# Peptides against a protein of PDB entry 6CSU: the designs that were tried, part 19

Target 1, 51 residues: chain A of PDB entry 6CSU
Amino acid sequence: GALEELRGQYIKAVKKIKCDMLRYIQESKERAAEMVKAEVLRERQETARKM

## One batch from the design tools (peptide; aimed at target 1 Y10, target 1 (a further copy) L3 R7)

Design b2_p19_1_s1 (made by RFdiffusion4, then SolubleMPNN; from b2_p19_1, 7 letters changed)
Fold by OpenDDE base, seed 1:
Structure b2_p19_1_s1 (fold): chain B 51 residues (1-51), chain C 51 residues (1-51), chain A 19 residues (1-19)
Amino acid sequence: as target 1 above (51 residues)
Amino acid sequence: as target 1 above (51 residues)
Amino acid sequence: GPLEELEKEGKEIVERAKA
């Protein structure tokens, strides 16, 4: 019935949103990690220039 | 330094995202609950019409 | 829960990137 269909639709939507959010956060983490790596490299280069 | 600042910014952003997501999910649950209540009411009304 | 794990993993990823 309509009630069970609504319940199913809600559960499906929540699962999708969760997956989308997790993917977004994971991709954000990967980008952040690369930014940190780049900064570390820059810091090492700066140190080298000062020596 | 820039590295620690970046780390701090990332952690702050993740915490904000977490809070926003939890709020979104909570609000979604509330809306879903209200939709279910409305559907139950409609079903009762339909039953009444058929009696 | 998953969101707590996301925060934890995020911190770990950043720390690993510093190496």
Scores: peptide ipSAE 0.084, ipTM 0.550, DockQ to the pose 0.031
OpenDDE base, seeds 2, 3, 4, 5: peptide ipSAE 0.071, 0.068, 0.079, 0.081; ipTM 0.412, 0.414, 0.552, 0.556; seed 5 fails the geometry check

Design b2_p19_1_s2 (made by RFdiffusion4, then SolubleMPNN; from b2_p19_1, 6 letters changed)
Fold by OpenDDE base, seed 3:
Structure b2_p19_1_s2 (fold): chain B 51 residues (1-51), chain C 51 residues (1-51), chain A 19 residues (1-19)
Amino acid sequence: as target 1 above (51 residues)
Amino acid sequence: as target 1 above (51 residues)
Amino acid sequence: GPLEELEKESKEIVEKAKK
């Protein structure tokens, strides 16, 4: 019935949210790592200019 | 230096995102529970009309 | 779950990127 259908829809929605969040976390971590690498490069260039 | 500042900013941003996600999950669960309760009420009303 | 360790993992990512 309608109640069982709604329950199923809720469970499906929660599972999708979980997957979206995990993907967001992974992509965010990757972007952050790249930002840090870029900053490390800039810092090394600055150090080299001081020598 | 700039690298340490960037690191600090990233950690702060990630902490905020974590908190926002946890709040979103909780609120989503509450909304879903209310939707189910509303459907249960409708089902009970429909059953009563058939008697 | 994965969100509980998010802060720790983020710190580890930063340290790896610094290498």
Scores: peptide ipSAE 0.106, ipTM 0.545, DockQ to the pose 0.031
OpenDDE base, seeds 1, 2, 4, 5: peptide ipSAE 0.085, 0.099, 0.088, 0.089; ipTM 0.535, 0.501, 0.550, 0.530; seed 1 fails the geometry check

Design b2_p19_1_s3 (made by RFdiffusion4, then SolubleMPNN; from b2_p19_1, 8 letters changed)
Fold by OpenDDE base, seed 2:
Structure b2_p19_1_s3 (fold): chain B 51 residues (1-51), chain C 51 residues (1-51), chain A 19 residues (1-19)
Amino acid sequence: as target 1 above (51 residues)
Amino acid sequence: as target 1 above (51 residues)
Amino acid sequence: GPLEELEKEGEEIVKKAKE
């Protein structure tokens, strides 16, 4: 019935959001790591140039 | 009725999840920015020490 | 975490609605 359908939709929506969030977190961590690496490299090059 | 109440609770729950996700994203971005700043500072200090 | 708590709340809501 309508109640069971609504229950199913709720569970499906929550699971989807959870999966999307986990994916976003993982991708964000990867991007953050690459950003840090790039910034460190840039900083080293900048400091070396100033010598 | 019970169905309308359940629908209301479903909508409320989904909105809460969305808000929590957005907050997490915002906080994650802020943490990432701070990590980059800290790493840049550390790198500058390390490079300066090597001079 | 928050999502797990929301999942539990949702399950309880559905349970209550079926009473």
Scores: peptide ipSAE 0.068, ipTM 0.412, DockQ to the pose 0.383
OpenDDE base, seeds 1, 3, 4, 5: peptide ipSAE 0.063, 0.063, 0.059, 0.056; ipTM 0.531, 0.539, 0.534, 0.529; seed 1 fails the geometry check

Design b2_p19_2 (made by RFdiffusion4)
Pose (drawn by RFdiffusion4):
Structure b2_p19_2 (pose): chain A 51 residues (1-51), chain B 51 residues (1-51), chain P 19 residues (1-19)
Amino acid sequence: as target 1 above (51 residues)
Amino acid sequence: as target 1 above (51 residues)
Amino acid sequence: ELEETTKEIVERWEEEEEE
């Protein structure tokens, strides 16, 4: 039983790490995508200069 | 004994997973920091324009 | 958390084996 318990605790610890990394990553990509939008908007300053 | 050793192994294993996640996070910082230099360099294109 | 829960599991099982 101790073997199953210890095994269970290990699995749980790594599954939580995976859940944390999954969210961290999704959030990182969204922040990166937000950077793409904010800069296409910066081109408005450039295209206004061209106008 | 066997149980404490097994415990040490699971602990060591998850700490390894933490090391992998840490190296990745450090790389995330470096990449974002590299982006700062990259953006400063494109400003160079615009300052040559202003001259 | 893993270090704490696994230490408590090992101590309980060692006490149960001693009993």

Design b2_p19_2_s1 (made by RFdiffusion4, then SolubleMPNN; from b2_p19_2, 8 letters changed)
Fold by OpenDDE base, seed 2:
Parts: C-alpha cells; structure tokens; sequence
Structure b2_p19_2_s1 (fold): chain B 51 residues (1-51), chain C 51 residues (1-51), chain A 19 residues (1-19)
C-alpha cells in the first residue's frame, strides 16, 4: 500500500545519502592527505633556500 | 494519519543528516587546516636541523 | 518525490562545502 511504498522510498533515500556521505568523507581524507604532502614538500624547498 | 506521520519522520531524519554532514565537513576543514599548519611548523624545524 | 527531496538536500550540502 501507500504506507509501504513511502517506507521503501524513505529507506532508499537514506541509503543513498549514507553512500554519498561515506564517499565524500573518503575523498575529503584523500584530498587532505595530498594537500599535507604537497605543503610539506614546498616548505622543505622554501626553508632550504632561506637557510 | 500514519502516512503523514511517516513522511514527517522522513523529512526530520533527512534534515538531521544534512546538518550532521555540514558540521562534519566544517570540522574536517578545520582539522585539515590545523594539520597542515602543524606539519609545516615541524618540517621547518626538521629541515633547519639537517642543514 | 522523497528521493528528489533527498537529492536536493545532498546537492545543497555539497554547494555549501565548495564555498
């Protein structure tokens, strides 16, 4: 019935949001790791030039 | 009725997930900024000692 | 309609993150 269909749509939507959030968290962690790596490499070069 | 109550619970749950996700993103950005700042400061010290 | 409302909320959250 209409109640079971609405419940099915709710569960599907919540599962999709959960998947999108987990993917976003994973991609954000990867971007943060690459940003830190790049900044460390640049700072080594800048510090070495000023010494 | 039961259908309106279920719809209300769905909307409330999705709004809560949105708020939690936005807060997580903001906190993740702040943590990433602090990690980069701390790593840059450490790398300046390590590079200075090895020069 | 519920799936579309959910997608709009996720898209709005992504737009605010890119700011």
Amino acid sequence: as target 1 above (51 residues)
Amino acid sequence: as target 1 above (51 residues)
Amino acid sequence: ELEEESRKIVEEAKEKEEE
Scores: peptide ipSAE 0.159, ipTM 0.493, DockQ to the pose 0.032
OpenDDE base, seeds 1, 3, 4, 5: peptide ipSAE 0.111, 0.111, 0.084, 0.149; ipTM 0.574, 0.552, 0.478, 0.585

Design b2_p19_2_s2 (made by RFdiffusion4, then SolubleMPNN; from b2_p19_2, 9 letters changed)
Fold by OpenDDE base, seed 5:
Parts: structure tokens; sequence; C-alpha cells
Structure b2_p19_2_s2 (fold): chain B 51 residues (1-51), chain C 51 residues (1-51), chain A 19 residues (1-19)
């Protein structure tokens, strides 16, 4: 009935949100990791210049 | 020192990720709620046509 | 410890999604 259909639509929407969120989290973590790696490389280059 | 600065940058990146995720979740939930409301309205209109 | 902090943030986000 209408109630079951509404419940089904809610569950489907929540599942989509969860998938999108997890994907966004993963992509954001990857970007953050790349920023950290770039900083480490910069620090190594700075150290090399001081030697 | 360099280690503390790197740690600070990592924590800053993680905090930004957290804020972005929470914002995304809230916006996604609002969009889902509007989709459900629209569906309920359509169902009411369909019921009215069948009466 | 920094990895654990990231994991805690992910778990908090999952809780917020479930609300």
Amino acid sequence: as target 1 above (51 residues)
Amino acid sequence: as target 1 above (51 residues)
Amino acid sequence: ELEEESKKIVEEAKRKEAE
C-alpha cells in the first residue's frame, strides 16, 4: 500500500545518501593524504637545501 | 618543529573533512525529505482522482 | 593516533547519517 511504498522510498533514499557520503569521505581523505605528502616532500627539499 | 607542523596540518585537514561531511549529510537528508514530500503529494492527488 | 582520530570522525558521520 501507500505506507509500504513510502517506507520503500525512504529506505532507497537513505541508501543513496550513505553511498554518496562514503564516496565523498574516501575522495576527501585521498585529497588530504596528497596534501600531506606534498608537504613532506617540501620539507625534504628544504632540508636538502640546508645541508 | 617540522613534525608538529605536519601533525597540525593533518589535523586541520581532518577537521575540514568532518565539517564537509556533516554539511553534505544535512543537505542530502533535506533533499531526500523533499523528495518524500513530493511523492506523498502525488499519492494524495492520485487518491483524489480515484474517488 | 591520527588514523584513529580519522576513524572516529567517520563513525560519527555514520551515526549522523543513521539519524
Scores: peptide ipSAE 0.191, ipTM 0.607, DockQ to the pose 0.030
OpenDDE base, seeds 1, 2, 3, 4: peptide ipSAE 0.121, 0.171, 0.128, 0.189; ipTM 0.574, 0.579, 0.550, 0.595

Design b2_p19_2_s3 (made by RFdiffusion4, then SolubleMPNN; from b2_p19_2, 8 letters changed)
Fold by OpenDDE base, seed 5:
Structure b2_p19_2_s3 (fold): chain B 51 residues (1-51), chain C 51 residues (1-51), chain A 19 residues (1-19)
Amino acid sequence: as target 1 above (51 residues)
Amino acid sequence: as target 1 above (51 residues)
Amino acid sequence: ELEEESKKIVEKAKKELEE
């Protein structure tokens, strides 16, 4: 009935929000990892320059 | 050293982002639930009016 | 934006409930 369908739509909305947020978290983690990688490479270059 | 500290900062940043996103999801779920609740109450009132 | 998407879904459900 109508109430069951409303409940279904609620669940669907929440699931979509969850998926979008998890995707955002994953992308944010990847960006942060790339920043760390870049810094590590910079430090290695600096070390190599000093040797 | 500097690399260990950078790693620590990365982990801290990722944890904060995760917490913020989970909080947002929870708040969004609560708002959605309140909307459903309001609709259910409206329907009950309409039913009562018809009786 | 994500909140707005959820609101749209709920509003659609409300309309169907009133029909």
Scores: peptide ipSAE 0.142, ipTM 0.563, DockQ to the pose 0.014
OpenDDE base, seeds 1, 2, 3, 4: peptide ipSAE 0.126, 0.100, 0.139, 0.107; ipTM 0.571, 0.437, 0.560, 0.440

Design b2_p19_2_s4 (made by RFdiffusion4, then SolubleMPNN; from b2_p19_2, 9 letters changed)
Fold by OpenDDE base, seed 3:
Structure b2_p19_2_s4 (fold): chain B 51 residues (1-51), chain C 51 residues (1-51), chain A 19 residues (1-19)
Amino acid sequence: as target 1 above (51 residues)
Amino acid sequence: as target 1 above (51 residues)
Amino acid sequence: ELEEESRKIVEKAKKEKEE
């Protein structure tokens, strides 16, 4: 019935949000790691130029 | 120096992640609300057709 | 549209979890 279908849609929406959040967190961590890696490389180059 | 700059870049990356995550969560909630709203409207129409 | 996208995302996430 209508109530069961509405409940089903709500659960579906919540599951979507959960999955999207987990994926976004993972992607955010990867982006942060790449930003740090790029900074380390830059700093190494700057240090090398000063030696 | 290199260590201070690296620390600064890390903090910057973390701050960006935090802001992006909060925005994403807000957008996800809005999408979920719209999904539920659409379902409620659909169910009301189906119920009305059966009356 | 949004429902279809939701189904695809959930299905993908389920597959990735089972792997």
Scores: peptide ipSAE 0.161, ipTM 0.601, DockQ to the pose 0.016
OpenDDE base, seeds 1, 2, 4, 5: peptide ipSAE 0.158, 0.158, 0.133, 0.154; ipTM 0.611, 0.490, 0.596, 0.600; seeds 1, 2 fail the geometry check

Design b2_p19_3 (made by RFdiffusion4)
Pose (drawn by RFdiffusion4):
Structure b2_p19_3 (pose): chain A 51 residues (1-51), chain B 51 residues (1-51), chain P 19 residues (1-19)
Amino acid sequence: as target 1 above (51 residues)
Amino acid sequence: as target 1 above (51 residues)
Amino acid sequence: ELLEKIEEEEEEDLEEIEE
């Protein structure tokens, strides 16, 4: 039983780490995508200069 | 004994997973920081325009 | 890729600890 408990604790710890990294990554990509939008908007300043 | 050793192994294993996540995060900061230099370099194109 | 690597390491660790 101690073997199953210890095994269960290990699996729980790593499954939590995965959950954390999955959220961190999704968030990071969204932030990176937000950086793409905010800069296409900065081109407005450039296209206005061209106008 | 066997249980304490098995405990040490699971602990060591998850710490390894932590190390991998850490190296990844450090890489994340470096990449975002590299982005700062890249953006400053594109400003060089625009300052040559202003001259 | 990182999550796949953590999953592979988890499986390997469990197999090594169980052996």

Design b2_p19_3_s1 (made by RFdiffusion4, then SolubleMPNN; from b2_p19_3, 7 letters changed)
Fold by OpenDDE base, seed 4:
Structure b2_p19_3_s1 (fold): chain B 51 residues (1-51), chain C 51 residues (1-51), chain A 19 residues (1-19)
Amino acid sequence: as target 1 above (51 residues)
Amino acid sequence: as target 1 above (51 residues)
Amino acid sequence: DLIEKIEKEMEEALEKIEK
């Protein structure tokens, strides 16, 4: 009935939200990690330039 | 140095994102649960009306 | 500011989910 359908929609929506957020977190972490790597490289290059 | 600061910012940002998303998920679940409860009540009332 | 940028991206992502 309508209750079961609503429950199903709720479960589906919550699962989707969870998945989307987990993906977003993962992607954000990856982007941040790449920024760190880039900074490390820049610092090393700058150090080398000053040697 | 700059690297350590960037790392710190990364960690801080990721932690914040995680917390905010968990809160959002929790709030979304609560809203959905309330919608289900409201629907159950409406269905019961409708059933009672038809009795 | 990295944090600010990420927060903005998160807000945008959440808005998409809510729609």
Scores: peptide ipSAE 0.107, ipTM 0.575, DockQ to the pose 0.062
OpenDDE base, seeds 1, 2, 3, 5: peptide ipSAE 0.100, 0.090, 0.104, 0.111; ipTM 0.448, 0.444, 0.568, 0.574; seed 5 fails the geometry check

Design b2_p19_3_s2 (made by RFdiffusion4, then SolubleMPNN; from b2_p19_3, 8 letters changed)
Fold by OpenDDE base, seed 1:
Order: structure tokens, then sequence, then C-alpha cells
Structure b2_p19_3_s2 (fold): chain B 51 residues (1-51), chain C 51 residues (1-51), chain A 19 residues (1-19)
């Protein structure tokens, strides 16, 4: 019925939000690891230049 | 009617969840930025020590 | 490590929403 369909739509929306957040976390983890690695290398060079 | 009120409650709840998650992401980015700043400072000192 | 912590906290928060 209409009530069950409405409940189903709510649950589906919540599950979509969960999946979107998990995907964001996974992609952010990969980008952050690369960003930190690059920043460390740049900082070493910048520090060496100023020494 | 009762069905429309319930629909409104579900929509409101979903919107709140989305907003809470977006806020959490923003706060997490701010915490991550502070961690990177601290790491950069440590790396400068470590590089300087090894020079 | 911070990312691991964030991931864990996020998963817990999402679990509470689904209850």
Amino acid sequence: as target 1 above (51 residues)
Amino acid sequence: as target 1 above (51 residues)
Amino acid sequence: DLIEKIEKEMKKALEEIEK
C-alpha cells in the first residue's frame, strides 16, 4: 500500500546516502594518502632551499 | 492527512541526515588540515636535522 | 590514521541512522 511504499522510499534514500558517504570516504582515503606524500616531498625541498 | 504528514516527516528526516553528513565532512576536512599543518612542521624540523 | 578514525566514526553514525 501507499504507506509501505513511502517507508520503502525512505529506506532507499537512507541507503543511498550511506553508499554515497562510503564512496566519499574511500576516494578521500586514496587522495589524502597521495596528497600527504606529495606535501612531505615538497616540504623537504622547500626546507632545503631555505637552509 | 495522516499519509501526507508522514511523508513530510520522512522528507524532513532525510534532509536532516544529509545536512548532518555534509557538516561532518566539513569538520573532518578541517581536522585533517590541522593534522597536515602539524606534519609539515615536524617534517621541516626533521629535514633540518638531517641536513 | 586520522582517515581511519573518521571512517570508523562515520560508519558508526550511519549505523545509528539506519536503526
Scores: peptide ipSAE 0.127, ipTM 0.536, DockQ to the pose 0.108
OpenDDE base, seeds 2, 3, 4, 5: peptide ipSAE 0.117, 0.111, 0.119, 0.115; ipTM 0.541, 0.539, 0.541, 0.538

Design b2_p19_3_s3 (made by RFdiffusion4, then SolubleMPNN; from b2_p19_3, 7 letters changed)
Fold by OpenDDE base, seed 1:
Structure b2_p19_3_s3 (fold): chain B 51 residues (1-51), chain C 51 residues (1-51), chain A 19 residues (1-19)
Amino acid sequence: as target 1 above (51 residues)
Amino acid sequence: as target 1 above (51 residues)
Amino acid sequence: DLIEKIEEEMKKALEEIEK
């Protein structure tokens, strides 16, 4: 019925939000790891230049 | 009616969840930025020590 | 490590929402 369909739509929306967040975390983790690695290398060079 | 009121409650709840998650992401990014700042400072000192 | 912590915290928060 209409009530069950409404409940189903709510649950589906919550599950979509969960999936979107998990995907964001996974992609962010990969980008952050690369960003930190690059920053460390740049910082070493910058420090060496100023020494 | 009762069905429209329930629909309104579900929509409101979903919007709140989305907003809470977006806020959490923003706060997490701020914490991560502070961690990176600290790491950069440590890396400068470590590089300087090894020079 | 911070990313892993954030991931775990978010997973826990999402679990509470689904209850």
Scores: peptide ipSAE 0.119, ipTM 0.530, DockQ to the pose 0.107
OpenDDE base, seeds 2, 3, 4, 5: peptide ipSAE 0.105, 0.102, 0.103, 0.105; ipTM 0.523, 0.525, 0.565, 0.522

Design b2_p19_3_s4 (made by RFdiffusion4, then SolubleMPNN; from b2_p19_3, 7 letters changed)
Fold by OpenDDE base, seed 5:
Structure b2_p19_3_s4 (fold): chain B 51 residues (1-51), chain C 51 residues (1-51), chain A 19 residues (1-19)
Amino acid sequence: as target 1 above (51 residues)
Amino acid sequence: as target 1 above (51 residues)
Amino acid sequence: DLIEKIEKEMEEALKKIEE
């Protein structure tokens, strides 16, 4: 019926949102790690140029 | 210096991630609400056709 | 760390969506 179908759609949507958020967190961590790596490399290069 | 700059970049990245996640949650809620609305409308239409 | 804190906040937000 209408109520059961609506509940089903809601649960499906919530589960999808949860999965998407977990994926986003993982990808964001990877991007942050890459940003840190790039910064470290820049600083090392600048230090080397000043030697 | 290198350490201070690296710390600054890290904090900036983390703040951005937080903002992006909050935005994603809000947008996902809106999409879920619209999905529910669409389902309600479909069920009402089907019920009406059966009257 | 700060990322862990954000993850916790996200989990709390998800719980509110499920209510």
Scores: peptide ipSAE 0.115, ipTM 0.581, DockQ to the pose 0.071
OpenDDE base, seeds 1, 2, 3, 4: peptide ipSAE 0.111, 0.102, 0.108, 0.114; ipTM 0.469, 0.484, 0.571, 0.582

Design b2_p19_4 (made by RFdiffusion4)
Pose (drawn by RFdiffusion4):
Structure b2_p19_4 (pose): chain A 51 residues (1-51), chain B 51 residues (1-51), chain P 19 residues (1-19)
Amino acid sequence: as target 1 above (51 residues)
Amino acid sequence: as target 1 above (51 residues)
Amino acid sequence: EEAEEELEEAEEEAEEELE
């Protein structure tokens, strides 16, 4: 039983780490995508200069 | 004994998973920081325009 | 995968020591 408990604790710890990394990554990609939008908007300053 | 050792192994294993996540995070910071230099370099194109 | 195999071997050794 101690072997099953210890195994269970290990699995729970790594599954949490995975859940944290999954959220961290999704968030990171969204932030990166937000950087893409915010800069296409900065071209408005360029296209206004061209106008 | 056997249980304490098995405990040490699970602990050591998850700490390795932490090391992998840490190296990844450090890489994240470096890449974002590299982006800062990249954006400063594109400003160079615009300052040559202003001259 | 290698770490999982090493942990499975370690669990088998621990079970043998407890028996």

Design b2_p19_4_s1 (made by RFdiffusion4, then SolubleMPNN; from b2_p19_4, 7 letters changed)
Fold by OpenDDE base, seed 5:
Structure b2_p19_4_s1 (fold): chain B 51 residues (1-51), chain C 51 residues (1-51), chain A 19 residues (1-19)
Amino acid sequence: as target 1 above (51 residues)
Amino acid sequence: as target 1 above (51 residues)
Amino acid sequence: SAMEEELEKAEEKARKELE
């Protein structure tokens, strides 16, 4: 019936949100890791120039 | 020094991830709510046609 | 709506599982 269909749509929407959120967090972590790696490289170069 | 600068960059990156994640969740929620509203409207129309 | 509130609770629970 209408109630069962609505409940089904709700559950499907929540599952999609969960999957999209997990993917977005993973991609954001990867971007942050690359930013940190680039900063470490710059700091090593600056240290080397001062030696 | 280099360690303090690196720590600052890491904290800044983590804060950005948190903000972006919360925004993405909010946008996903809004899209899911609109899908549910549209489904409720369709169910009401189908019920009305059967009366 | 009540459905939007339940969706909010589900998203908050999912967020906590990811931390």
Scores: peptide ipSAE 0.153, ipTM 0.600, DockQ to the pose 0.032
OpenDDE base, seeds 1, 2, 3, 4: peptide ipSAE 0.154, 0.150, 0.153, 0.150; ipTM 0.596, 0.600, 0.594, 0.596; seeds 1, 3 fail the geometry check

Design b2_p19_4_s2 (made by RFdiffusion4, then SolubleMPNN; from b2_p19_4, 8 letters changed)
Fold by OpenDDE base, seed 4:
Structure b2_p19_4_s2 (fold): chain B 51 residues (1-51), chain C 51 residues (1-51), chain A 19 residues (1-19)
Amino acid sequence: as target 1 above (51 residues)
Amino acid sequence: as target 1 above (51 residues)
Amino acid sequence: DEMLKELEKAEEEAEKKLA
């Protein structure tokens, strides 16, 4: 009935939002890791130029 | 150095985003549960009026 | 918040089915 349909829709919506958030977190972590990696490379290059 | 500072900033940012998202998910689940509960009560009231 | 908007739309659609 209407109750089951409403319940199903809310659960579906919450699950979708959760999945989107988890994906965003994962992508944010990957971007953060790549930024750190890039900085390490720059620091090594700068150090090499100062030698 | 600059690397450690950058690393720290990005890790801190990711953790903050994660915490904010988890809180949002929790609040969304609570709202969904309360909406379903309210609908159950309304359906029971409507049924009672039709008896 | 896009996710909030999606939830709100889903809630509105659910309520329309109950009417």
Scores: peptide ipSAE 0.117, ipTM 0.574, DockQ to the pose 0.098
OpenDDE base, seeds 1, 2, 3, 5: peptide ipSAE 0.095, 0.099, 0.102, 0.088; ipTM 0.566, 0.467, 0.580, 0.561; seed 1 fails the geometry check

Design b2_p19_4_s3 (made by RFdiffusion4, then SolubleMPNN; from b2_p19_4, 8 letters changed)
Fold by OpenDDE base, seed 2:
Formats: structure tokens, C-alpha cells, sequence
Structure b2_p19_4_s3 (fold): chain B 51 residues (1-51), chain C 51 residues (1-51), chain A 19 residues (1-19)
């Protein structure tokens, strides 16, 4: 019935959001690591130029 | 009725998840910024020592 | 951004659900 359908939709939506969050967290960590790596390389060059 | 209550619970739950995600994104950005800042400072010191 | 859009769409679907 309508109640069971709504319950099913809620559970499905929550599970999808959870999966999306986990993926976002993983991708965010990877992007952050690459950003730090790039910033370190740039800063080495900038500091070396000023020395 | 039970259907209206379940609908209300569904809307409330998904709004909470949205708020949690937004907070996580904001905190993640702040932590990333601090991490980059710290890494830049360390790299300046390391590079300067080698020059 | 896509995740936030999907969440917003889910909220809209829930709001439009008829009893």
C-alpha cells in the first residue's frame, strides 16, 4: 500500500545519500592530497627563488 | 494518519542529512585549508634549509 | 554539487508525495 511504498522510498533515498556521501568523502580526500602535493611543489619553487 | 506521519519523518530525516552534509563540506574545506597552510610553512622551512 | 542536487530533488519528491 501507500504506506509501504513511502517507507520503501525513504529507505532507498537514505541509502543512496549515504553512498553518495561516502563517495564524496573519498574523492574529497584524493583531491585534497593532490592539492597539498601541488602546493608543496609550488612553495618549494617560490621559496627557492627568494633564497 | 500513519502515512502523513511517515511523510513528515521522511522530510525531516532528509533535511537533517542535508544539514549534516553541508556541515561536513564546510569542516572539510576548513581542515583542507589548514593542512595546506601547515604544509606550505613546513616546506618553506625545509627548502630554506637546503638553500 | 551533484550530491546536493540529488538531495534537494529527494526533498522535493518527498514534499510532493500525496497521502
Amino acid sequence: as target 1 above (51 residues)
Amino acid sequence: as target 1 above (51 residues)
Amino acid sequence: DEMLKELEEAEKRAEKELA
Scores: peptide ipSAE 0.167, ipTM 0.561, DockQ to the pose 0.122
OpenDDE base, seeds 1, 3, 4, 5: peptide ipSAE 0.133, 0.097, 0.155, 0.143; ipTM 0.572, 0.527, 0.624, 0.576

Design b2_p19_4_s4 (made by RFdiffusion4, then SolubleMPNN; from b2_p19_4, 9 letters changed)
Fold by OpenDDE base, seed 2:
Structure b2_p19_4_s4 (fold): chain B 51 residues (1-51), chain C 51 residues (1-51), chain A 19 residues (1-19)
Amino acid sequence: as target 1 above (51 residues)
Amino acid sequence: as target 1 above (51 residues)
Amino acid sequence: DEIEKELIEKEKEAEKKLK
């Protein structure tokens, strides 16, 4: 019935949002880590040239 | 009725997830920016000492 | 952030379907 169908849609939507959020969080952490790594490497070079 | 109540619960849950995700994303961006800033400052000091 | 925009739009669309 309509109640069961709505419940199914609710569960599906919530699971999809959760998966998308978790993926976003993981990718954001990876991008942040790579950004820090790249910045550290560049800063070492820049500092070394100016010293 | 049960249908309207379930619909209301769905909307409330989705809005809560959205708010939590947006807050997490914003806080994650701020933390990432501060980590990069701190790492750059530390790396300048470490490089300067070793040169 | 493009991922953030996409997620926000998907949530808005899901909410619209329930109303």
Scores: peptide ipSAE 0.145, ipTM 0.483, DockQ to the pose 0.076
OpenDDE base, seeds 1, 3, 4, 5: peptide ipSAE 0.138, 0.137, 0.139, 0.135; ipTM 0.568, 0.562, 0.569, 0.570

Design b2_p19_5 (made by RFdiffusion4; failed a check: the pose's geometry)
Pose (drawn by RFdiffusion4):
Structure b2_p19_5 (pose): chain A 51 residues (1-51), chain B 51 residues (1-51), chain P 19 residues (1-19)
Amino acid sequence: as target 1 above (51 residues)
Amino acid sequence: as target 1 above (51 residues)
Amino acid sequence: EEEVEKLEEEVEKLEEELE
């Protein structure tokens, strides 16, 4: 039983680390995508200069 | 002795997972920091324009 | 009895190894 408990605790600890990294990554990619939009909008300043 | 050792192994194994996630995160900071230099270098193109 | 006391000492040792 102690072996099953310790195994269970290990699995739980890693499954939580995976859940944290999954969210952290999805948050990171969205922030990176938001950086893409915010800079296409900075071209407006360039295209206005060209106008 | 076998249960404490098994505990030490699970702890050591998860800490290894933490090391992998740490190196990854440090790489994240470096890549975002590299992006700062990359954006400063594109400003060079626009300052050559202003001259 | 001597065999029982030896078996109890072995059981205590196995419990310590298990911990």

Design b2_p19_5_s1 (made by RFdiffusion4, then SolubleMPNN; from b2_p19_5, 13 letters changed; failed a check: the pose's geometry)
Amino acid sequence: SAEEERRERERREREEAFR

Design b2_p19_5_s2 (made by RFdiffusion4, then SolubleMPNN; from b2_p19_5, 11 letters changed; failed a check: the pose's geometry)
Amino acid sequence: SEERERLEKLEKELEEAFK

Design b2_p19_5_s4 (made by RFdiffusion4, then SolubleMPNN; from b2_p19_5, 13 letters changed; failed a check: the pose's geometry)
Amino acid sequence: SEKERRERERREREEEEFR

Design b2_p19_6 (made by RFdiffusion4)
Pose (drawn by RFdiffusion4):
Structure b2_p19_6 (pose): chain A 51 residues (1-51), chain B 51 residues (1-51), chain P 19 residues (1-19)
Amino acid sequence: as target 1 above (51 residues)
Amino acid sequence: as target 1 above (51 residues)
Amino acid sequence: EELEEETEELEEETEEVLE
């Protein structure tokens, strides 16, 4: 039973790490995508200069 | 004994997973920091325009 | 009895490791 418990604790600890990294990554990609939008909007300053 | 050793192994194994996630996070910082230099270098194109 | 004492010692050691 101790072997099953220790195995269970290990699995739980890693599954949490994976849940944290999954969220951290999804959030990172969104922030990166937000950086893409915010800069296409900076071209407005460029296209206004061209106008 | 056997249970304490097995415990030490699970601990050591998860700490290895944490090392992998740490190296990845450090790489995240470096990449975002590299982006700062990349954006400063495109400003060079616009300052050559203003001259 | 000696087997019961050894079983109790193993249970206590197991509880210490699991805590």

